Peptides against a protein of PDB entry 3S8F. Designs and how they scored, part 98

Target 1, 157 residues: chain A of PDB entry 3S8F
Amino acid sequence: VLTLFVAVPSLMTAFTVAASLEFAGRLRGGRGLFGWIRALPWDNPAFVAPVLGLLGFIPGGAGGIVNASFTLDYVVHNTAWVPGHFHLQVASLVTLTAMGSLYWLLPNLTGKPISDAQRRLGLAVVWLWFLGMMIMAVGLHWAGLLNVPRRAYIAQV
Target 2, 166 residues: chain B of PDB entry 3S8F
Amino acid sequence: DEHKAHKAILAYEKGWLAFSLAMLFVFIALIAYTLATHTAGVIPAGKLERVDPTTVRQEGPWADPAQAVVQTGPNQYTVYVLAFAFGYQPNPIEVPQGAEIVFKITSPDVIHGFHVEGTNINVEVLPGEVSTVRYTFKRPGEYRIICNQYCGLGHQNMFGTIVVKE

## One batch from the design tools (peptide; made by RFdiffusion4, then SolubleMPNN)

Design b2_p14_6_s1 (from b2_p14_6, 6 letters changed)
Fold by OpenDDE base, seed 3:
Structure b2_p14_6_s1 (fold): chain B 157 residues (1-157), chain C 166 residues (1-166), chain A 14 residues (1-14)
Amino acid sequence: as target 1 above (157 residues)
Amino acid sequence: as target 2 above (166 residues)
Amino acid sequence: SVLLLVAQAFLDAE
């Protein structure tokens, strides 16, 4: 139980980000318990990408706590569970954040805003990426629980 | 406006921090639940045991694969297994059905994996350390050993076999 | 109750 306190600083940071999102949504006219979410700029791929990354990070973070647990790590270690975990952390959060940053950076570097077509394409890319990553991650976690080995091309199941 | 915004942010932060603390307890509960439902039959970690990887092939219980399976009781065996680049010794490992098997696994070279299909046996094998795993095979047949830790160019082909006899 | 729902969601996700 004491070892779980290592997650406290991380949770504090994560939920501070969430607080910032709520504040931003409310500034944009969102009201109520969930209305602020709808008020966020979901039409901007530079915003959507990192937010989707954060969403993927939530189960990944929970899995991180599991992986850090001695007894539970024995169950999941060197199984497909592990790549499932880090694909949520790296290939989702980090990658989507990078993608979102790119959607902001390129227009600023060129001095030209992205076209509407480019914006729509960007939204499609980040949503499809997120969907694909979630499918893969769920599959890997599931396979891991079925004792499919990591770093092996063959499995009993 | 800046002061009002700051106060508002602080209020939201406090709320979310409280939520974060609540979630900590949720995670503890989830871990407890997972342990209760998914850790049945978990093999406990053995005591730390050291061995010299430079001499393990020449002397000691791992030196002769023909003597790797040692009967320690009426229905108990100890199997001394080497994981090396790129295979396992002995291969096959022959054990009787229903017997309690204690695997003592080490490596003379690099880190390997020891993953036995159809079982919950899954450990890393480190040079200089002895991994201890206790298991009882209830079903006769062949069980494949898979290396699930990258160990070199032949990693993907590194397999062993446990033959459980009636 | 909300916490229980969230907990269940996490269980379903893993």
Scores: peptide ipSAE 0.015, ipTM 0.780, DockQ to the pose 0.048
Fold by OpenDDE base, seed 4:
Order: structure tokens, then sequence, then C-alpha cells
Structure b2_p14_6_s1 (fold): chain B 157 residues (1-157), chain C 166 residues (1-166), chain A 14 residues (1-14)
């Protein structure tokens, strides 16, 4: 139970970011319950990448609660579940945030804006990355629940 | 105005905070569900038991594989298992169907895994520590033990077998 | 009740 309460400040932090996004979207003219989402700058890979990372972080964070639970960790530990969690946390959130940071940082450092072609390519890259990571992560989590072991080249299932 | 923006942000934060708390309860419910559906048949022991890894092969209950399976009561057994580079002993582990088995697992060398296919038995094995898992095999047959913690060059080939007899 | 169930699960694991 005490371990589960560690999730409270983490969730507070995560959803504070969401609150910031809502505020930003509403400042950009978004209205209603969901209209603010559409108003966010989805045409900018510097924005889209870290947001997609955050979206991947949601199931990853939920999995983190599971992994941090003593009793549930017994079920999932050293199964394919674990690399599934890692790919959501590191290869999705961290990596996409890094990608987004580069899309912002490089133009600012050089003083040269990215071309429209580069922008479109960037969007394609981050969306495809996200999609691939989600597919892989779901597969790994599913395999983990089926008791597929981690760090083994063979499995019963 | 900075003050207006701050107030607006605060309002959204309150909403999302409430949502976060709600999600916390959802996650707790999911944990409860997972426990109910995935932990049946395995009773982990969380008590710390220590052993000297440097002598575990020479003396004590792990020293002789032929004496590794000990009947402790009616339909109750304790099995003293060593996970080592690169295998398990005893191998095979022979236990009767329907008996309550207490596995006492340790390592004389490095950290290993003890993952039993067809079951939810899956623990790390640390030198100097005894892992205890209680399980009852309801179905006869062979269950493969897999090392799922990297332990060296032979890690990928480190397997054992549990034979459950009728 | 869910919290109690989880709490009990943790206690049983020790």
Amino acid sequence: as target 1 above (157 residues)
Amino acid sequence: as target 2 above (166 residues)
Amino acid sequence: SVLLLVAQAFLDAE
C-alpha cells in the first residue's frame, strides 16, 4: 500500500503537464472539453514528439505502479513485460522528448528555421516512431502476461 | 497578466489533480484484479533468509542433490535447489502431483533466475540469500526451468526440469 | 474494500 502511494506525486506531476497543455490549447483558441487539444500546435514536431512521449508514458506509468508493487512484480518481473515497460519509458518518452528538443534546439542555435520539408519529415518520423513503439510495447506486455521470459531465446508460448 | 494566467493554470491543475486521484484508484483496482487472476497457486515468502554461498555446496541442505527433496509432512515437501553457472540441481527435480512444494532456492556463484514454465513461479536467485516459493503442481508432467537473469556466457542454455509424478 | 484487499495481499506476502 505504501508503495502505491508513491504514485500520487508522480501522477500529480504528470497531470500538471496535462494541465499546462490544456491551458496552452485554450490560449490558442480551443474551447470545450476537447477543443483545446485540437488547438495545440500539432504541425510542429518539437511539440508533437514530447507529447507523444507523454502519451506513451501513461501506460508505462501505470505499468510502473504494477512493477513497483511487491506482489505484482512477482508476476511480471523478468518477463517480456519488463522490456515492454522500458520501451515505453525510455524509448518512447525519453527518446521522443529528445527528438522534440532537437527540433526546437537546432533551429534556435543556428538561427535558421527548419524547412517545411524538414518539418513534415520530422512529423512523420515521430509519429511512426510512436506507432512502432506502441505496437512493440503492447506485444511485449501481452507476451509478459503470457509468462514469456525475459532474456531467453525460447519460450513455451 | 501573470496573475490571471496563474489563476487559470490553477483551475486546470485542480481538475487534473482530481483526475489523477481517480486514476490512482483505478490503478489500485487493476492491481487487485491482477492479483486475483495471476497469483493463484503461488505464495511468495518475503522473509529474508541468508546462507553462505561459499559453503552451500559443501555442507547443508543444498550440498547433496540426492537429498534435496525432503518430505516435511503429509503431502508436503521442501526442495532445496541450487541455481549455478550454468544449471540447476537437482535436475530433474521430482515431486508428486498435488503435493505442497516449498522451493528453497539459492546460488553458490552469481545471480540467476528461476522461471518455471507453465507456472507463475518466477524469482531471482541471489548468492547469500534463499528464495522461498510455495507451489502445488496440479498437473503431472515436465516443467522447464529457465534462467531469466543474465549470468554469463552460458546463460542462454541454462535450463532445468521439474518432473511432476502422478 | 479494494484498498483493504491490496493491503492484505501485501501483508500476506510478508
Scores: peptide ipSAE 0.005, ipTM 0.768, DockQ to the pose 0.019
Fold by OpenDDE base, seed 2:
Structure b2_p14_6_s1 (fold): chain B 157 residues (1-157), chain C 166 residues (1-166), chain A 14 residues (1-14)
Amino acid sequence: as target 1 above (157 residues)
Amino acid sequence: as target 2 above (166 residues)
Amino acid sequence: SVLLLVAQAFLDAE
């Protein structure tokens, strides 16, 4: 009940953030239904990382609702599904947001901007991290639906 | 200028909030669809039932593994299972094919898992509470019980077996 | 209708 209660405000907040991104993109010259997305600063790892985290949070949040549903939780509880959910929520959203925060915070604290090489490396890191997490999360969710148990080193499938 | 920007932001927020509401209904519909088409083969039949974990081994239906399988009706059985550190009793659990089996599972010590391979039986077992699962085995053979809740140093080796007889 | 279906599913599972 509590999880479902939190889900509604969380969705509202998430889409409010999306609205802010659309506004920002349009201010940067983006036009059309999706042109504002392209206008966002995708060359900045401090921006890309948390946005990718948000993208990972979408299926993770949906999974949270599933996990909070009594009948559906019976199917997925203590299966590989649960770690899949965690990796989307923690290892994707939280971790990528932290990474993005560091890309902003450290230059500001030191007073030294990151080099172009560091920027490019940062972009590579966050994109590869996101890709890896998505692959692992999809795999874990799939395995969970096939009744692969959590906290067991062997399974029937 | 500030007013214009504020109005623009509100317009975007309004649109996205409307979209969010629509998506909420989509998600609810998807959940409903999943539930409606769900074929788990396991029927949750449990009510809040409590037992004393300190005496469950000495008295009551879990006390004697030899009497753990009780026929309650035509082609209906209740199996009283203990999950303990580190195994299950009775072991093996012998039940007939095609019979409706009601598992009554509890623990005398710590929290364990009860995950039956090849089935959708997957519950946590709490000391002092009885987990109830109803299932009908359609295929004869051996089904392994796995503990999927960490319960101590021997957790990884905690297995049981259900033998379904023709 | 969808909400009722979900509610019923939860009740049936209990």
Scores: peptide ipSAE 0.005, ipTM 0.741, DockQ to the pose 0.019
Fold by OpenDDE base, seed 1:
Structure b2_p14_6_s1 (fold): chain B 157 residues (1-157), chain C 166 residues (1-166), chain A 14 residues (1-14)
Amino acid sequence: as target 1 above (157 residues)
Amino acid sequence: as target 2 above (166 residues)
Amino acid sequence: SVLLLVAQAFLDAE
């Protein structure tokens, strides 16, 4: 059980980001328990991408606690569960954060603003990416619980 | 005002931090509950046994596949299994239905997996270490062994079979 | 010999 406290720094970091989002949303005029969410700049792919990454990271983090448990790891280790966790952590959070960073960085480096068409395309890309990652991750976790092995092309379920 | 903003940020951070800690304890509690109520399916790690991977093929209980299945008591067997590039020995592993089987698995070369379909047997096999798994097959038939740890060019074709006899 | 075995395994898996 003590080993699970390794999650504390990660949780602190994640929820600090969440706190920053709430603060930003409220500064933008959001009110109430959920109004601050709507006030965030959802029309900007540079914002949406890393936020979606963070959202994908939540179930991934929960899964990380499971993976870190000695007894529960026996159930999930080297099953499709692990790739599911991996795709949430890397292909969701890290990748979407990188994508979002580019949407901010490139206009600043080139001095050219993103066109409206590029903005809309960017939004479509990050949302579709997120949706695909979530579908795949749920499927992989489910398969893992059904004892589908990792690194194998066959399974007996 | 910077001071007002600072206070507001601190308030939000404290709230979310508290939530974070609460969720951590919830997860720990859920794990503890699961372990307390569902212990039958959990196989604890056994004692660490070491072997020399360079001699395991020549000497000891893994050397002869024909002698790999050893009866250790009434309805109790020990099976000495080698996972190697790229297969398992003995293959097939023949064991009786209803017997308590202790698998002693090691590798002479690289890390392999030992995943038995239809069972909860799933361990990594490290050269120099002996993996011990206890299992009782309730149903007769063939159970496929799958390597679920990448071990080289033939990894995807590395399979074994356990035949459970009536 | 290992390569041959692997090659054969691929052929058998098809």
Scores: peptide ipSAE 0.000, ipTM 0.778, DockQ to the pose 0.007

Design b2_p14_6_s2 (from b2_p14_6, 6 letters changed)
Fold by OpenDDE base, seed 4:
Structure b2_p14_6_s2 (fold): chain B 157 residues (1-157), chain C 166 residues (1-166), chain A 14 residues (1-14)
Amino acid sequence: as target 1 above (157 residues)
Amino acid sequence: as target 2 above (166 residues)
Amino acid sequence: SVLLLVNQAFLDAE
């Protein structure tokens, strides 16, 4: 129970970021319940990358609550489920945030903007990364529910 | 205008925070429901059961693998299992089908895993601590034990077997 | 709880 209280500030932080995105989208002309999402700068890999990271973080965070619960953790602990969780949290959120930061930082440090071709390539990279990570994560979580063990080279499932 | 922006942000934050709290309660409710309806074979102890890993091989219920399976009642057994680098003792573990089995698992050396394929038995085994798992094998046959916690160079080949007899 | 049920179902089907 005490461990689950850690979820409180985490969720608060996550949804505060969401609130900031909503505000930004509405400032950019988005209206209605979902129109603000479309108004966000989806043409900028520096924006898209960390947002995709956050999207991956949602199921990962939910999984974190599962992993932190005593009874539910018994089901998933040291199965393929755990690597699935890690890849959502580290290889998705952290990595994509780093990618996004790079797309923003380098142009600012050098004073040279990225070309349109580089921008498009960047978008392709982060979307493909996200897609691949989601496929892998779903597979790992599924395997975990089938009791495929972690840190084992064999599986009989 | 920063003041206007802050006010607007606050309005959105209130909504998202409310959603956040709602989700939190949903997760807590799910956990509470799970706790109320499922034990998952884990026997919670009020106190942590401890053993001396340096002597567990020499004395006590884990010392003799031939005496590891103890009948504690009608159709009820306790099995004292050692996970060590790199295997399990006893191996194989022989138990009757349909019997209630209480596994008492510990380690004399390093942390290991105890994952029984075909079951939901999956615990970490720590030196100095006793892991307790209750399970009833409904199907006869062989169940492989896998170490799913890295324990050294032989980790990948650390296997055991539970044989369930009719 | 859902995970436990799903897990058990998979184990039973194995």
Scores: peptide ipSAE 0.025, ipTM 0.785, DockQ to the pose 0.016
Fold by OpenDDE base, seed 1:
Structure b2_p14_6_s2 (fold): chain B 157 residues (1-157), chain C 166 residues (1-166), chain A 14 residues (1-14)
Amino acid sequence: as target 1 above (157 residues)
Amino acid sequence: as target 2 above (166 residues)
Amino acid sequence: SVLLLVNQAFLDAE
């Protein structure tokens, strides 16, 4: 159980980012418990992408605690659960953060802002990516709990 | 202005940090509770047993598949299983229904998996180490063994069978 | 054979 304290730095980091988002939203005029969320720049794919990555990271992080538990890991290890975890952490958080970085970096490097069409396309891409990843991740975790093996094309169910 | 902003940031950070720590302890508590109340299906870690993967095929209890199933007591058996590229031996593994089976699994070559369908048996098999799994088959029939750890080009076809006899 | 030798080396080192 004490080994689970490895999650402390990660949680601290994650929630520090959340704190920054809340602060930013409130600075942008958001008020109340949830109003600050609406005030965030959801029209900017450079913002939306990494935030969606963070949202995917939440269940992934919770799963990480499970994976780090000796006894619980026995249930999920080398099942479809593990790929589910990976896709949340890498294909969601890391990939979406990279996408977001590009949406900021390319305009900055070229000296030209992205067009409205490019912005809208970017938003569509990151949202569709996130949606697809969430569907797949939920499916993989579910399959893992049903003891579907990892690295196999067959299942016992 | 700067001071006010700084204080605001600190307040939010402290709040979220407190929340994060609280959630961590909630998760730990849930795990502890689960372990305390649901221990029947948990296989505890055993002692680490080592073998020489270079000789395991030549000498010792894994060397002869015909002698792999050893009765160790009334309704108790030890089965010495090799996971190799790309299969299992013995294959099939024949055991009686209702008997307590201790699987001693090792590999002569690379890391493999030992996942038995219809059961909670799921272990990685490392060369030089012996994986020990205890299980009692309540239902007769065939149980497929699946390699769930990549072990080479033939990984996807690496299967075994446990036949549980009445 | 190489893999077995490497594995054996690790085993012996423990």
Scores: peptide ipSAE 0.000, ipTM 0.778, DockQ to the pose 0.008
Fold by OpenDDE base, seed 5:
Structure b2_p14_6_s2 (fold): chain B 157 residues (1-157), chain C 166 residues (1-166), chain A 14 residues (1-14)
Amino acid sequence: as target 1 above (157 residues)
Amino acid sequence: as target 2 above (166 residues)
Amino acid sequence: SVLLLVNQAFLDAE
């Protein structure tokens, strides 16, 4: 009940952010149903990081609903599924948002823009992090469905 | 300019909110569908049953491991299992193949896990409560019980065995 | 539903 209660405001927030992104993309010249996505500043790690975090949060959020469901939770509870969910939420959204915030904050605090090399490195870090997190998350969720136990070093599969 | 921007933002927000609501209903529908169609795949939790964890080792059905397996019918057994730091009793748990087994699991000390490999038996065991799990082993052999809830220094070594006899 | 089916399928295969 609690999870479902917080899910509604969270979804509203998420889609509000999406709306803001669409608006921003359209202001940047994006047109059409999806053209606004391309128009977003994908060359800025301060932007890319939190957006990727949000993308990772979507399946994580769906997983939260699963975990809150009595019948479905029975399947996944105390399996590797749960760590998979956590890593999407914390290690993806929270961490990437933190990373992105630093890419914005530090230049503004110092008054010095990041170099092009630093920008490119930042993009690489963010994308690699996201990729790694997605691989791990998929693996953990899959393992969970295979009944791999949480908090155990041994598994039948 | 500010007014125009505000209107534009509102338009997009309305669209995304509509989408959000639609997705919410989809998720609810999926949950409802799952609940309606897949009840057989879930082991019933049973009624809440309580026990005194401080005396469970001294008296009652969990006190003697040798008497832990009780035949309740021609092909029905109740097994009174203790999960403790750090192991299970009885160990091994011996049950016949094809029999309906009702596990009554409790703990005298801390919370433990009861995860039986090769099965969908996976419950937490709380001191003071009795976890009830019903299962029928179709295949003979050994099934390992794993503690999947951290319970202390010996958590990683806390294993049990269910031996299913032909 | 999908989760249950997948879970059961893998358990049956073991």
Scores: peptide ipSAE 0.025, ipTM 0.770, DockQ to the pose 0.017
Fold by OpenDDE base, seed 3:
Structure b2_p14_6_s2 (fold): chain B 157 residues (1-157), chain C 166 residues (1-166), chain A 14 residues (1-14)
Amino acid sequence: as target 1 above (157 residues)
Amino acid sequence: as target 2 above (166 residues)
Amino acid sequence: SVLLLVNQAFLDAE
């Protein structure tokens, strides 16, 4: 049980970010428990991408705790569960954050704002990426629970 | 102003930190619940057992595949399995249906996986260590062993078979 | 792919 306290700093960091988002949303006119979410700039792919990454990171983080559990890790270790976890952590959070950073960096680096068409395309890209990643991750976790092996091209399921 | 904003941020942070702590306990509770209700599929790790990977092929219980299956009691067997690049020994492994099988698995070369399809047997095999897994096959037939830890160029084709006889 | 050819050769030799 004490081993799980390793998650405390990570949770503190994650929810500090969430606090910043709530503050930002409220500054933008959001009210109530959830109104601040709607007030966030969902029309900006530079914002949407990392936020979607954060959403993917939540189940990934929970899975991390599971993977760190001795007895539960035995169930999931070297199954499709593991790459499912990785794709939530790296291919979702890290990748989407990088994508979001790119959508901010390029306009600032070139000194030219993105066009409306580029903005809409960017939104489509990050949402489609997130959707595809979630489908794959859910599938991998499900397959893992069915004891589909990792690093094998065939399985008896 | 800036000072008011700072205070507001702190208030939100405190709230989310409290939520964070609550979620930690939820996760712990979920783990505890899972362990309490789903214990049937858990195979506990055996005691740490070491072996010399440089001599395991020449002497000891893994040296002769014909002697790999050892009856240790009524309806009880120990099977000494080598996982190597790129296969398993013995192959096939023949065991009786309904018998309690203790697999003692080690490697003479690199790290391999030992994943038995149709079962919950799934362990890594390290040179110098003996992996111990206990299992009883209830159904006769063939069970494929898959290496699920990358071990080299032939990794993808590294398979074994357990034949469970009636 | 050179890598695939080498892989196949290795597997064939085994």
Scores: peptide ipSAE 0.005, ipTM 0.772, DockQ to the pose 0.007

